Peptides against a protein of PDB entry 7RZF. Designs and how they scored, part 58

Target 1, 358 residues: chain A of PDB entry 7RZF
Amino acid sequence: PFQEEHLKQLYKIVPIKDIRNLYVTFPIPDLQKYYKSNPGHYLGHLIGHEGPGSLLSELKSKGWVNTLVGGQKEGARGFMFFIINVDLTEEGLLHVEDIILHMFQYIQKLRAEGPQEWVFQECKDLNAVAFRFKDKERPRGYTSKIAGILHYYPLEEVLTAEYLLEEFRPDLIEMVLDKLRPENVRVAIVSKSFEGKTDRTEEWYGTQYKQEAIPDEVIKKWQNADLNGKFKLPTKNEFIPTNFEILPLEKEATPYPALIKDTAMSKLWFKQDDKFFLPKACLNFEFFSPFAYVDPLHCNMAYLYLELLKDSLNEYAYAAELAGLSYDLQNTIYGMYLSVKGYNDKQPILLKKIIEKM
Target 2, 358 residues: chain A of PDB entry 7RZF as posed
Amino acid sequence: PFQEEHLKQLYKIVPIKDIRNLYVTFPIPDLQKYYKSNPGHYLGHLIGHEGPGSLLSELKSKGWVNTLVGGQKEGARGFMFFIINVDLTEEGLLHVEDIILHMFQYIQKLRAEGPQEWVFQELKDLNAVAFRFKDKERPRGYTSKIAGILHYYPLEEVLTAEYLLEEFRPDLIEMVLDKLRPENVRVAIVSKSFEGKTDRTEEWYGTQYKQEAIPDEVIKKWQNADLNGKFKLPTKNEFIPTNFEILPLEKEATPYPALIKDTAMSKLWFKQDDKFFLPKANLNFEFFSPFAYVDPLHSNMAYLYLELLKDSLNEYAYAAELAGLSYDLQNTIYGMYLSVKGYNDKQPILLKKIIEKM

## One batch from the design tools (peptide; aimed at target 1 H41)

Design b2_p21_6_s4 (made by RFdiffusion4, then SolubleMPNN; from b2_p21_6, 10 letters changed)
Fold by OpenDDE base, seed 1:
Structure b2_p21_6_s4 (fold): chain B 358 residues (1-358), chain A 21 residues (1-21)
Amino acid sequence: as target 1 above (358 residues)
Amino acid sequence: MKEEIEKAKKEVKLGTVFENE
């Protein structure tokens, strides 16, 4: 519905809360009919990726952005939006033009690499796992959701349509990617720094804003976005589970954890799942150190160690999280606590990486 | 993906329900 006059616009918006956000919005065709290939999800996966060589990784390295979200958003029948949203630092608020340049550099990298079937396959596998092992929702909310989506999907597919990918459609990926251009952009910057600098008030909520045309020189800078050599496609996600075998319940399974190993250096308790029957596990490790809490210096050193360890694990954390794995690291008065949770198949891989960084 | 990540984060939190029974 946006005409050419509604494109290349900058909105400076005054929030009620002290927040700093950038929204880069592209009008795109209605992708609803392409749910089996979901090209907007493919692009959202890559643009919103948090691993090495990602858009977010580069913007974080500059201290400009805290978080990034990329993806399709529903508009109305016949049109959608692709939105890249970032949480801005105070410094990032000063570099909005450069942040958007980096967005277009990443988009240009995606054009240069072209659609990748392996990336689609990972999205397909992740979504299939999410569907197969979907948690039980509250019936009222679930029924209302299903009733709503019946307007968009065939009855036979209504339960699967939001999850199951079937078709790799590079043509549709390219079609959406072709809409992610500077000439098709709408930019909104949300910051209290615009207080007293606005000339318009939004009708429904009274939100103060200013609307400006983006200068043609800025549009041209974004159009001439080069291939930034820092941007890379993600590596294959090694944490995607492939084995979902549920072992039979042991005959002597107890309702409580049983001590299965007792040594001078380690105790191991085990409880088999007798309730959920999911291909998931919870691995909990308590590491004891007599030095962890002996004095304030050692306590602070143990804290600093874990913060540095967490930082060093960030490269794996996102890929693991996408695959339904999580870890947590905490200081205790006795030492350190580590938990690894999620699908059991790839937990040993994540655990190994954690231990190798320790 | 953040919605999927938030779903994944919620799913992992359901595994901690074993501590409060």
Scores: peptide ipSAE 0.013, ipTM 0.407, DockQ to the pose 0.065
OpenDDE base, seeds 2, 3, 4, 5: peptide ipSAE 0.007, 0.007, 0.007, 0.007; ipTM 0.512, 0.513, 0.516, 0.523

Design b2_p21_7 (made by RFdiffusion4)
Pose (drawn by RFdiffusion4):
Structure b2_p21_7 (pose): chain A 358 residues (1-358), chain P 21 residues (1-21)
Amino acid sequence: as target 2 above (358 residues)
Amino acid sequence: SPKPVTVPDEVTSLHGEIYLF
């Protein structure tokens, strides 16, 4: 649907709720026919990746961006999109050309070195382990899902869809990586600061927007010279699991969780899994404080401190959320709360690091 | 990007309550 008359354009949209965002839209051909190599997932794993020396951490370091989501959007049949959607700070709206410039700097940093064998092997191993201990399904919604993808795949791999990968073909990685060029951009800015500046309006919904077609100054500023920032490839993962042993049932087996520790400092509830036999467990905690909800100031500093702890710890723990260990730490009325769940091997390192950062 | 891993609510579990004051 994107003919070249309406390419290289930058819209400005006025919202109703106060948000600020930047959408970068590329068009690409259909790659649902390539469901073995999956080049869109490869570029999505290399673009939207938090951690040391990556696209998001540098935009955090310049104070412009809270978070960004990579990957490719799939639309209808016979055509596909690719999206880099970002949200903005107060002075992140002043430097949009520089943000998209850094986006093409990281794209060119990934075009000078191109394919990687160990990233494909690591991602295929992760999907294989994440498929081998695939948990049980709720019978409603699961049959709608496997009847929702039954149109595309044959009868043998109706289940093993986007789980098992056979081959690493760098030609398709290079092909989809070439279609990401600044002659294929469509920038869209959402900000509430364009109240009285909009000429055009939408008939169907009634929203207002603009047409600031990007002059060639910034296009030929985008693709001209792009060496690097302080970017780097992600490093070897250490949260990949190795212990897949189901520990045996002990003498004192109980059908309900029993109180084992009862002190004036803490209490526990424990139950060994009897039904599922998956090498994974969930640990949860609820810390209490009478000072958490005393007045609005003390009920306000709690969200700020807990949010800054999440801010300063996502850079470390995104590899744990990517390997299958997810944690969550949010505030409650009474006190604060913690819940770490996932594979059975790497809970101590992650929970201990959470406490010592806490 | 890998598929997300989920954990049922009725697996091996440990729940704890900790008092700070």

Design b2_p21_7_s1 (made by RFdiffusion4, then SolubleMPNN; from b2_p21_7, 9 letters changed)
Fold by OpenDDE base, seed 3:
Structure b2_p21_7_s1 (fold): chain B 358 residues (1-358), chain A 21 residues (1-21)
Amino acid sequence: as target 1 above (358 residues)
Amino acid sequence: MPPKVTVPDDVTSINAVIYLD
């Protein structure tokens, strides 16, 4: 495990590829024995959340970060890491201290709210869906993976242990959250902007880097992270499927879409799944307007409308994606195209949200 | 020509065409 001398360190690393990344790493206890509660997954879900009031949403709004990933990572035997990784913009590279301050403000918000059983339940339900509808893997890769994880899990649980949550353990969530402190931080910044500014070379890969201590004033600034009123817990994910019933195949099911509704203003085709028997559907809508491409002005207005619509729907996009729903909106020469795909149970909810924004 | 509704072969599909005046 890292000793005190290894904490509060900043690494400036020169990559081979043109990438800008920030890694904020915390040493944590070995959580392997707590796989049934998986407190690191709970924290990773919240810290890595992309919805309104999330860490990523705020950092994106400032133009500092493109993507964020939070979660536990295996170390050596007897310890793990919790890592928050962000893809930095050029501007974000200049604001690393402030980005990390916002991370600690979000962590402080999680402390203030305490562990939420409903969030655990959503994680449990999402993981259960992922397990139940897991795609077939290549036998060789799957066998090798299972052979590896047999060292960590009982034989009876080896297939389920990485997915199925069983126990809400607020004590373990708080224990991990207590390790996510400025005094326990290791920071790595990866950027080509450090080329020619490094003083060390890594032995194995020849990676150029500089190591420096984080100033005590910066650590204190992060320790005094206030409650930023922009940070909020996510709302309940209304898109999580609960019904997986598959309707029986209709006796007259055609291999092609059948026209089931024909009106002056609309046509509707339906095709039932006759191959996969999954609780999934694809809803495709083609909107025709004589004005969409009548002239360059209307074409640009139709484009602008869809960009604004997409922006207005961004609040639902991540929650829908987590729940195995997706949507697509495109301009066509005739108007617009909307597609909604995924588990059929909550598609009407997502569709309603889209139509209410239109 | 009626738009060739390309239906994905993979799942239950609903395709709608809506005319806006």
Scores: peptide ipSAE 0.249, ipTM 0.729, DockQ to the pose 0.286
OpenDDE base, seeds 1, 2, 4, 5: peptide ipSAE 0.024, 0.025, 0.042, 0.188; ipTM 0.426, 0.488, 0.555, 0.675

Design b2_p21_7_s2 (made by RFdiffusion4, then SolubleMPNN; from b2_p21_7, 9 letters changed)
Fold by OpenDDE base, seed 3:
Structure b2_p21_7_s2 (fold): chain B 358 residues (1-358), chain A 21 residues (1-21)
Amino acid sequence: as target 1 above (358 residues)
Amino acid sequence: MPPKVTVPDDTTSINAVIYLF
């Protein structure tokens, strides 16, 4: 485990690839024994959330960050890490102190709101869906994985332990949140912009780096992180499927899509699944407009419209994706294509939101 | 009833293929 002298450190690292990453790392207790409550997953879900009022949403709005991942990472026996990793823009590389301030503001918001049982329940439901409808893995890889995790979980639970949550433990969530403090931070910035500005070389990979102490004034700024009114807990995920009923195969089921509705303005084809028997559907819509590609102006307007529509749908995209729903919007030479895929139960909700934004 | 996609323009037509799995 890291001692006090290893905390409040900044590492400037030169990558081989042209990447810009920030790693904010906290040492945490070993959470392995708490797999049934998984407090690190709860915090990772919130810190890594991409919806409105999330850490990522605010950092994206400033042009500083492209992607964000938060979660627990295994260390060695008896300790773990909580890591917030972001993909930095060129501008974000200049604002690392401010990015980390926003991280601590979000963490402070999580402390102020306290552990939420409904968030745990959503994580539980999502993981249960992921387990229930898990795809078949390659036997060799799966066997090797199971053999590895047998060291950590009871034999009876070895298949479920990585997925099924059982216990809401607010005490453990608070315990982990108490470790996510500026005094416990380790920061690594990965960028080619540090080339020729490093004084150390890593022994195993020859990675060039510089190690610096984070100034006490910067630590104090992060310790005094105010509640940022832009940060909010996510809303309840309305896309989480609850109905998994599979309808019986129709006696007259065709191997190809059958035309079930024909009107002057619309045609509808339907095909029932006769192969997979999953509680999933694919909805594909082709919108025809004589104006879409009539000239270069209309073509560019149709493109711009779809980009604006996609942007306006970003608020739902992440919550839908977490729930195993996806959508796709594309320009065609005839107009526009919309696809909605995933669990059929909540597809009408996502489709309705898309159509209301159109 | 499936949601009536109200076509906003009298010149726009909609083809939909629904695969229910």
Scores: peptide ipSAE 0.029, ipTM 0.491, DockQ to the pose 0.089
OpenDDE base, seeds 1, 2, 4, 5: peptide ipSAE 0.023, 0.022, 0.023, 0.000; ipTM 0.476, 0.475, 0.467, 0.255

Design b2_p21_7_s3 (made by RFdiffusion4, then SolubleMPNN; from b2_p21_7, 9 letters changed)
Fold by OpenDDE base, seed 4:
Structure b2_p21_7_s3 (fold): chain B 358 residues (1-358), chain A 21 residues (1-21)
Amino acid sequence: as target 1 above (358 residues)
Amino acid sequence: MPPKVTVPDDTTSLYAVIYLD
């Protein structure tokens, strides 16, 4: 058990590499027995979300943080850690207290909204996607991970235990949220700016660090974190695939793209997957405009149009990525290229969203 | 010349050419 002496501590760590990281760590109970509910994954999904109204979105808007990861990590026997890790900008390194304030404001928002069953369902669906295709895409990564998990789960459940979300347990989500408090925080800042300012050396790797108590005034500031109106729960991810049905190979399937539509305004080629049999598709659209590159003005307008279109689609980028969808938009000498890739089930939804913004 | 339709070989692929007026 973490003694009170180990809480409310700040560690200033000198890295070997030129990196700037912030680790905000909370001791939590051992949640291994609750793997079917995985409340830490639920919270990690929300805290680590990158969509509009997310913690990362706000911290990026301020120029303080590049990336954010939230989640549970194993500790010693009988406890775990919940860790929020951010990559700091040079400016963000100066605003660590305010970054952590925003973390607590977001956590307070999660408390105010309460556990959401639909978010749990999304986590379940995302895990089902990840599990179903894990064996096909990266077998070597899977085998090495299994070897580590064999110590923690029954052999029969090892393959599924990390991905099985079966039970929505709002009580456990609230229990973990109750541990994500300033009085239970350990902060580590990793920066070369601490070189020559450390007084301790870590025994294992010789890492230089300084340990300080976080001032009570700072703890109180974080305890009084208000509801920041910029923070919102994510919207439902409409791109998460739920249908993985593979259509049978057509009898007339060609090993090359077949022209299936030929009109004055459009041509369409189609090739069915005959090798991998994945519920994935690649949709490619090439738009030809006679006006796209007539003169430098039209070229600039086409460029600006595409940049504005990309910006308008940015709200969907993270949700699409999480769902295993991607899109690409490029200017071509003749007009524009659009690509939509990933699971086929929700591709029409993403494509529709793109077209609605065009 | 129709652009070389580089259809990614490894998945179900749709390639559309759309002429805008």
Scores: peptide ipSAE 0.416, ipTM 0.772, DockQ to the pose 0.291
OpenDDE base, seeds 1, 2, 3, 5: peptide ipSAE 0.395, 0.402, 0.402, 0.392; ipTM 0.767, 0.766, 0.766, 0.762

Design b2_p21_7_s4 (made by RFdiffusion4, then SolubleMPNN; from b2_p21_7, 10 letters changed)
Fold by OpenDDE base, seed 1:
Structure b2_p21_7_s4 (fold): chain B 358 residues (1-358), chain A 21 residues (1-21)
Amino acid sequence: as target 1 above (358 residues)
Amino acid sequence: MPPKVTVPDDTTSINAIIYLD
């Protein structure tokens, strides 16, 4: 494990590629034995959340960060890391201290709210869905993975251990949160802007870097991270499927879409799946307007409308994606195209929200 | 029943293809 002397360190690293990344790393206890509760996954789900009131939403609103990933990572035997990794903008590279302050403000929000059983239940349900409807992997890769994880899990649980949550352990969530403190931080900034400003070379890859102690004033600033009123827990994910019933194949099922509704204003085609037998659906809508492409003005107005519509739907996009739903909106020469795909159970909810924003 | 998408505008027509996997 890292000793106290290895904490509160800043690494400035020169990459080969033109990338800008920030890694905020916390040493944590080995959580492998707690796989049934997986407190690191709970925290990774919240810290890595992309919805309104999330850490990423605030950092994006400032133009400092493009992407954020939070989660546990295996270390050496007997310890792990919790890592928050962000892709930095050019502006974000100038605001690393403030980005990390926002990380600690979000962590402080998680402490103030305490462990939420409903969030654990959503993680449990999402993981159960992912396990049940897992795609076929390449046998060679899958076998090698299973052989590796046999060192960590009982043989009877080896297939389920990475997915199926069984126990809500608020004590373990709090224990991990107590390790996510400024006094336990290791920071790495990766940027070409450090070229010619490094004093060390990594032995294995020849990576140039500089190591510095983080000033005590900066640590204190992060320790005094107040509650930021912009940070909120996510809302309940209404898109998580609960019904997985597969309807029997109709006796008159055609290999092609059948016209089931024909009106002056709409045509509806339906095809039942006869191949995959999954609780999924694909809804495709073509909206026809004689005005969509009549001239350059109308074309640009239709484009602008869809961009505004997409922006207005961003609040649902991440929650839908987590639940295995997706949507696509495109301009066509005849109007607009909408596609909604994924688990059929909650597609009507997503579709309703899209139509209400239109 | 799938939600009735009522488009109020008489100038717009809707074609929908629903695939239930």
Scores: peptide ipSAE 0.027, ipTM 0.446, DockQ to the pose 0.091
OpenDDE base, seeds 2, 3, 4, 5: peptide ipSAE 0.019, 0.026, 0.021, 0.000; ipTM 0.438, 0.456, 0.439, 0.249; seed 5 fails the geometry check

Design b2_p21_8 (made by RFdiffusion4)
Pose (drawn by RFdiffusion4):
Structure b2_p21_8 (pose): chain A 358 residues (1-358), chain P 21 residues (1-21)
Amino acid sequence: as target 2 above (358 residues)
Amino acid sequence: SPNPYFEPLGDPFYLDLALSL
């Protein structure tokens, strides 16, 4: 649907709720026919990746961006999109050309070195382990899902869809990586600061927007010279699991969680798993404080402190959320809350790091 | 999931609107 008359364009949209965002839209051909190599998931794993020396951490370091989501959007049949969607700070709206410039800097940093064998082997191993201990399904919604993808795949791999990968073909990685060029951009800015500046309006919904077609100054400023920032490739993962042993049932087996520790400091509830036999467990905590909800100031500093803890600890723990260990730490009325779940091997390192950062 | 499945950031209505323009 994107003919070349309406390419290289930058719209400005006025919202109703106060948000600020930047969408970068590329068009690409259909890659649902390539469901073995999956080049879109490779570029999505290399673009939207938090951690040391990556696209998001540098935009955090310049104070312009809270978070960004990579990957490719799939639309209808016979055509596909690719999106880099970002949200903005107060002075992140002043430097949009520099943000998109850094996006093509990281794209060119990934074009000078191109394919990687160990990233494909690591991602295939992760999908294989994440498929081997696939948990049980709720019977409603699961049959709708496997009848939702029954139109595309044959009868043998109706289940093993986007779980098992056979081959690493760098040609298709290079092909989809070439279609990401600044002759193929479509920038869209959402900001509430364009109240009285919009000429055009939407008939269906009634929204207002613009046409600021990007002059060639910034296009030929985008693709001209792009060496690097302080970017780097992600490093070897250490949260990949290795212990897949189901520990045996002990003498004191109980059908409900029993109180084991009762002190004036803490109490526990424990139950070995009897039904599922998956090498994974969930640990949860609820810390209490009478000072968390005293007045609005003390009920306000709690969200700020807990949010800055999540800010400063996502850079470390995104590899744990990517390997299958997810944690969550949010505030409650009474006190604050913690819940770490996932594979059975790496809970101590993660929970201990959470406490010592806390 | 280890696969980077695309998710729209914020309200997904403005992305669908910008694509339908």

Design b2_p21_8_s1 (made by RFdiffusion4, then SolubleMPNN; from b2_p21_8 with N3W Y5H E7T)
Fold by OpenDDE base, seed 4:
Structure b2_p21_8_s1 (fold): chain B 358 residues (1-358), chain A 21 residues (1-21)
Amino acid sequence: as target 1 above (358 residues)
Amino acid sequence: SPWPHFTPLGDPFYLDLALSL
């Protein structure tokens, strides 16, 4: 377990690759015994969220961060880490203190709102979906993962323990949030900009680094993190599938798409799934306009329209992705292409959201 | 994204280093 002397430390690490990463780490208790409630996953879901009012959304809006990952990682026996990892822009590398301030502002927002049972239920539902379809989507990763998990869970629970959420434990969520404090932080910055500025070498790989104490003034700045009004809890994910019914194969099911509707304004092709037997669909729409690419002005307007449409849909992109839905929008020489893919149950909701923004 | 469900975008080596230092 880290002693007090190992806390409030900053590590400046020189990478071999040209990467810029920030790791904000917190020693936390071993949460493995709490796998049925998984409070670290609840917090990782919120801190790692990418929707409007998320930590990542604010850090992206400032041009400081490209990507964010948040969650628990196993440590040594008797403790874990909670980690917030971000990919830094060149500008973000200059604003690490302010990035971490925003992390603590978001954590303070989570404390102020308190644990939300509906968020736990979404995590439960998402994990149930992932569990139900894991073997169909990722067969190769399964066997090697089981061998590692056998060290941590009873054999009978190994298959389910990572996915099974049963108990909402707000007390455990608060307990973990109480560990996500500036006094309990370890910061690592990975950047080539530290080359020639390091004084230590790691023993195993020869990685050059510098260790510094985080100034007490900086710790105090983070301890006094206010409620940033830009941070909000996510809205309910309306795209999470609840119906997984697979319709029976039609007697006259064609191996290729059949034309089932032919009108002056629309043609519809349909192919039933005869191979995968998943509660998934692919909806593909081609829109034809004689004006889309008639001249350079119309081409540019069609491009700008689609970019604006994509931007207006960004608020749903992450929620859709979490729910196993995706969409694609492309300009074509004849107009536009729209694709909606994933679990069929909530595809009409996503499609409606797209159409409402069009 | 939440950590265990998404591929870490950071190099796992530097994460392990950041945790071991």
Scores: peptide ipSAE 0.132, ipTM 0.786, DockQ to the pose 0.486
OpenDDE base, seeds 1, 2, 3, 5: peptide ipSAE 0.025, 0.025, 0.025, 0.066; ipTM 0.700, 0.703, 0.717, 0.771; seeds 1, 2, 3 fail the geometry check

Design b2_p21_8_s2 (made by RFdiffusion4, then SolubleMPNN; from b2_p21_8 with N3L Y5K E7T P8Y)
Fold by OpenDDE base, seed 1:
Structure b2_p21_8_s2 (fold): chain B 358 residues (1-358), chain A 21 residues (1-21)
Amino acid sequence: as target 1 above (358 residues)
Amino acid sequence: SPLPKFTYLGDPFYLDLALSL
């Protein structure tokens, strides 16, 4: 176990590559025995969320962070870590204290709202989807992963244990949140800007680093993190599939796309899946405009339009991705291309959201 | 995003280093 001397430490690490990373880590109890409730996954889902009112959304809005990952990782025997990792911008590297303050403000928001059963249910549903389709989508990595899981779960549960959420345990969520405190923090900053400012060398790889105690004043600032009104719990993910029915192959099914609608304004091609038998679809739309590329001005306006459209859809992109939906928007020499891919059930919802922003 | 159980999106080396120090 980390003793008090190992807590409230800042590590400044010199990378070989030009990277800027922040690792905010918290020693937590071994949560393996709580796999049926998985409180660390619940917290990782919220802290790692990318929607409006998320930690990442605020840090991106300030230009300090590009990406954020949050969740539990295995550690030494009987311990885990909860980790918040961010990719720092050059500006973000100057604001690490403020970034971590925002992390604690978000954590404080989670404490104030308390555990949400609906969020747990979404995590459960997402995991159930991932489990149901795991073997169908990615066959190559399965055997090595199962061997690792066999060490942690009963044989009868090995197939499900990674994905099985059965028990909503608000007490365990609060227990983990209670470990996510400034007094329990270990901070590592990885940046070339620390070159020539280090005093230690890591034994195995010769990585140069400096260890410093985090000042008590900084710890106190983080301990007194207020409720930031910009932080909100995510909205319900409307894109989570619930219907996985696979329609029977029609007798008229063709090996190639068939023209099923031909009008002055539209042509529609359709092919039923005859190979994969997944409750997935791919919707592709090509929009033609005689004005899209008539001159350089129209080309630039069409480009700008798509950039603005993509930006306006960012609020849905993450929720859709979590639910196994994706979209793509591209300029074409004739206009624009839209693709919607993934589980069939909620594609109409995503498509409607896209069209409403167009 | 949430930390995937078995795939870290960052450099695994620096994470492991940060945890071992």
Scores: peptide ipSAE 0.321, ipTM 0.842, DockQ to the pose 0.463
OpenDDE base, seeds 2, 3, 4, 5: peptide ipSAE 0.045, 0.286, 0.326, 0.300; ipTM 0.732, 0.838, 0.838, 0.832; seeds 2, 3, 4, 5 fail the geometry check

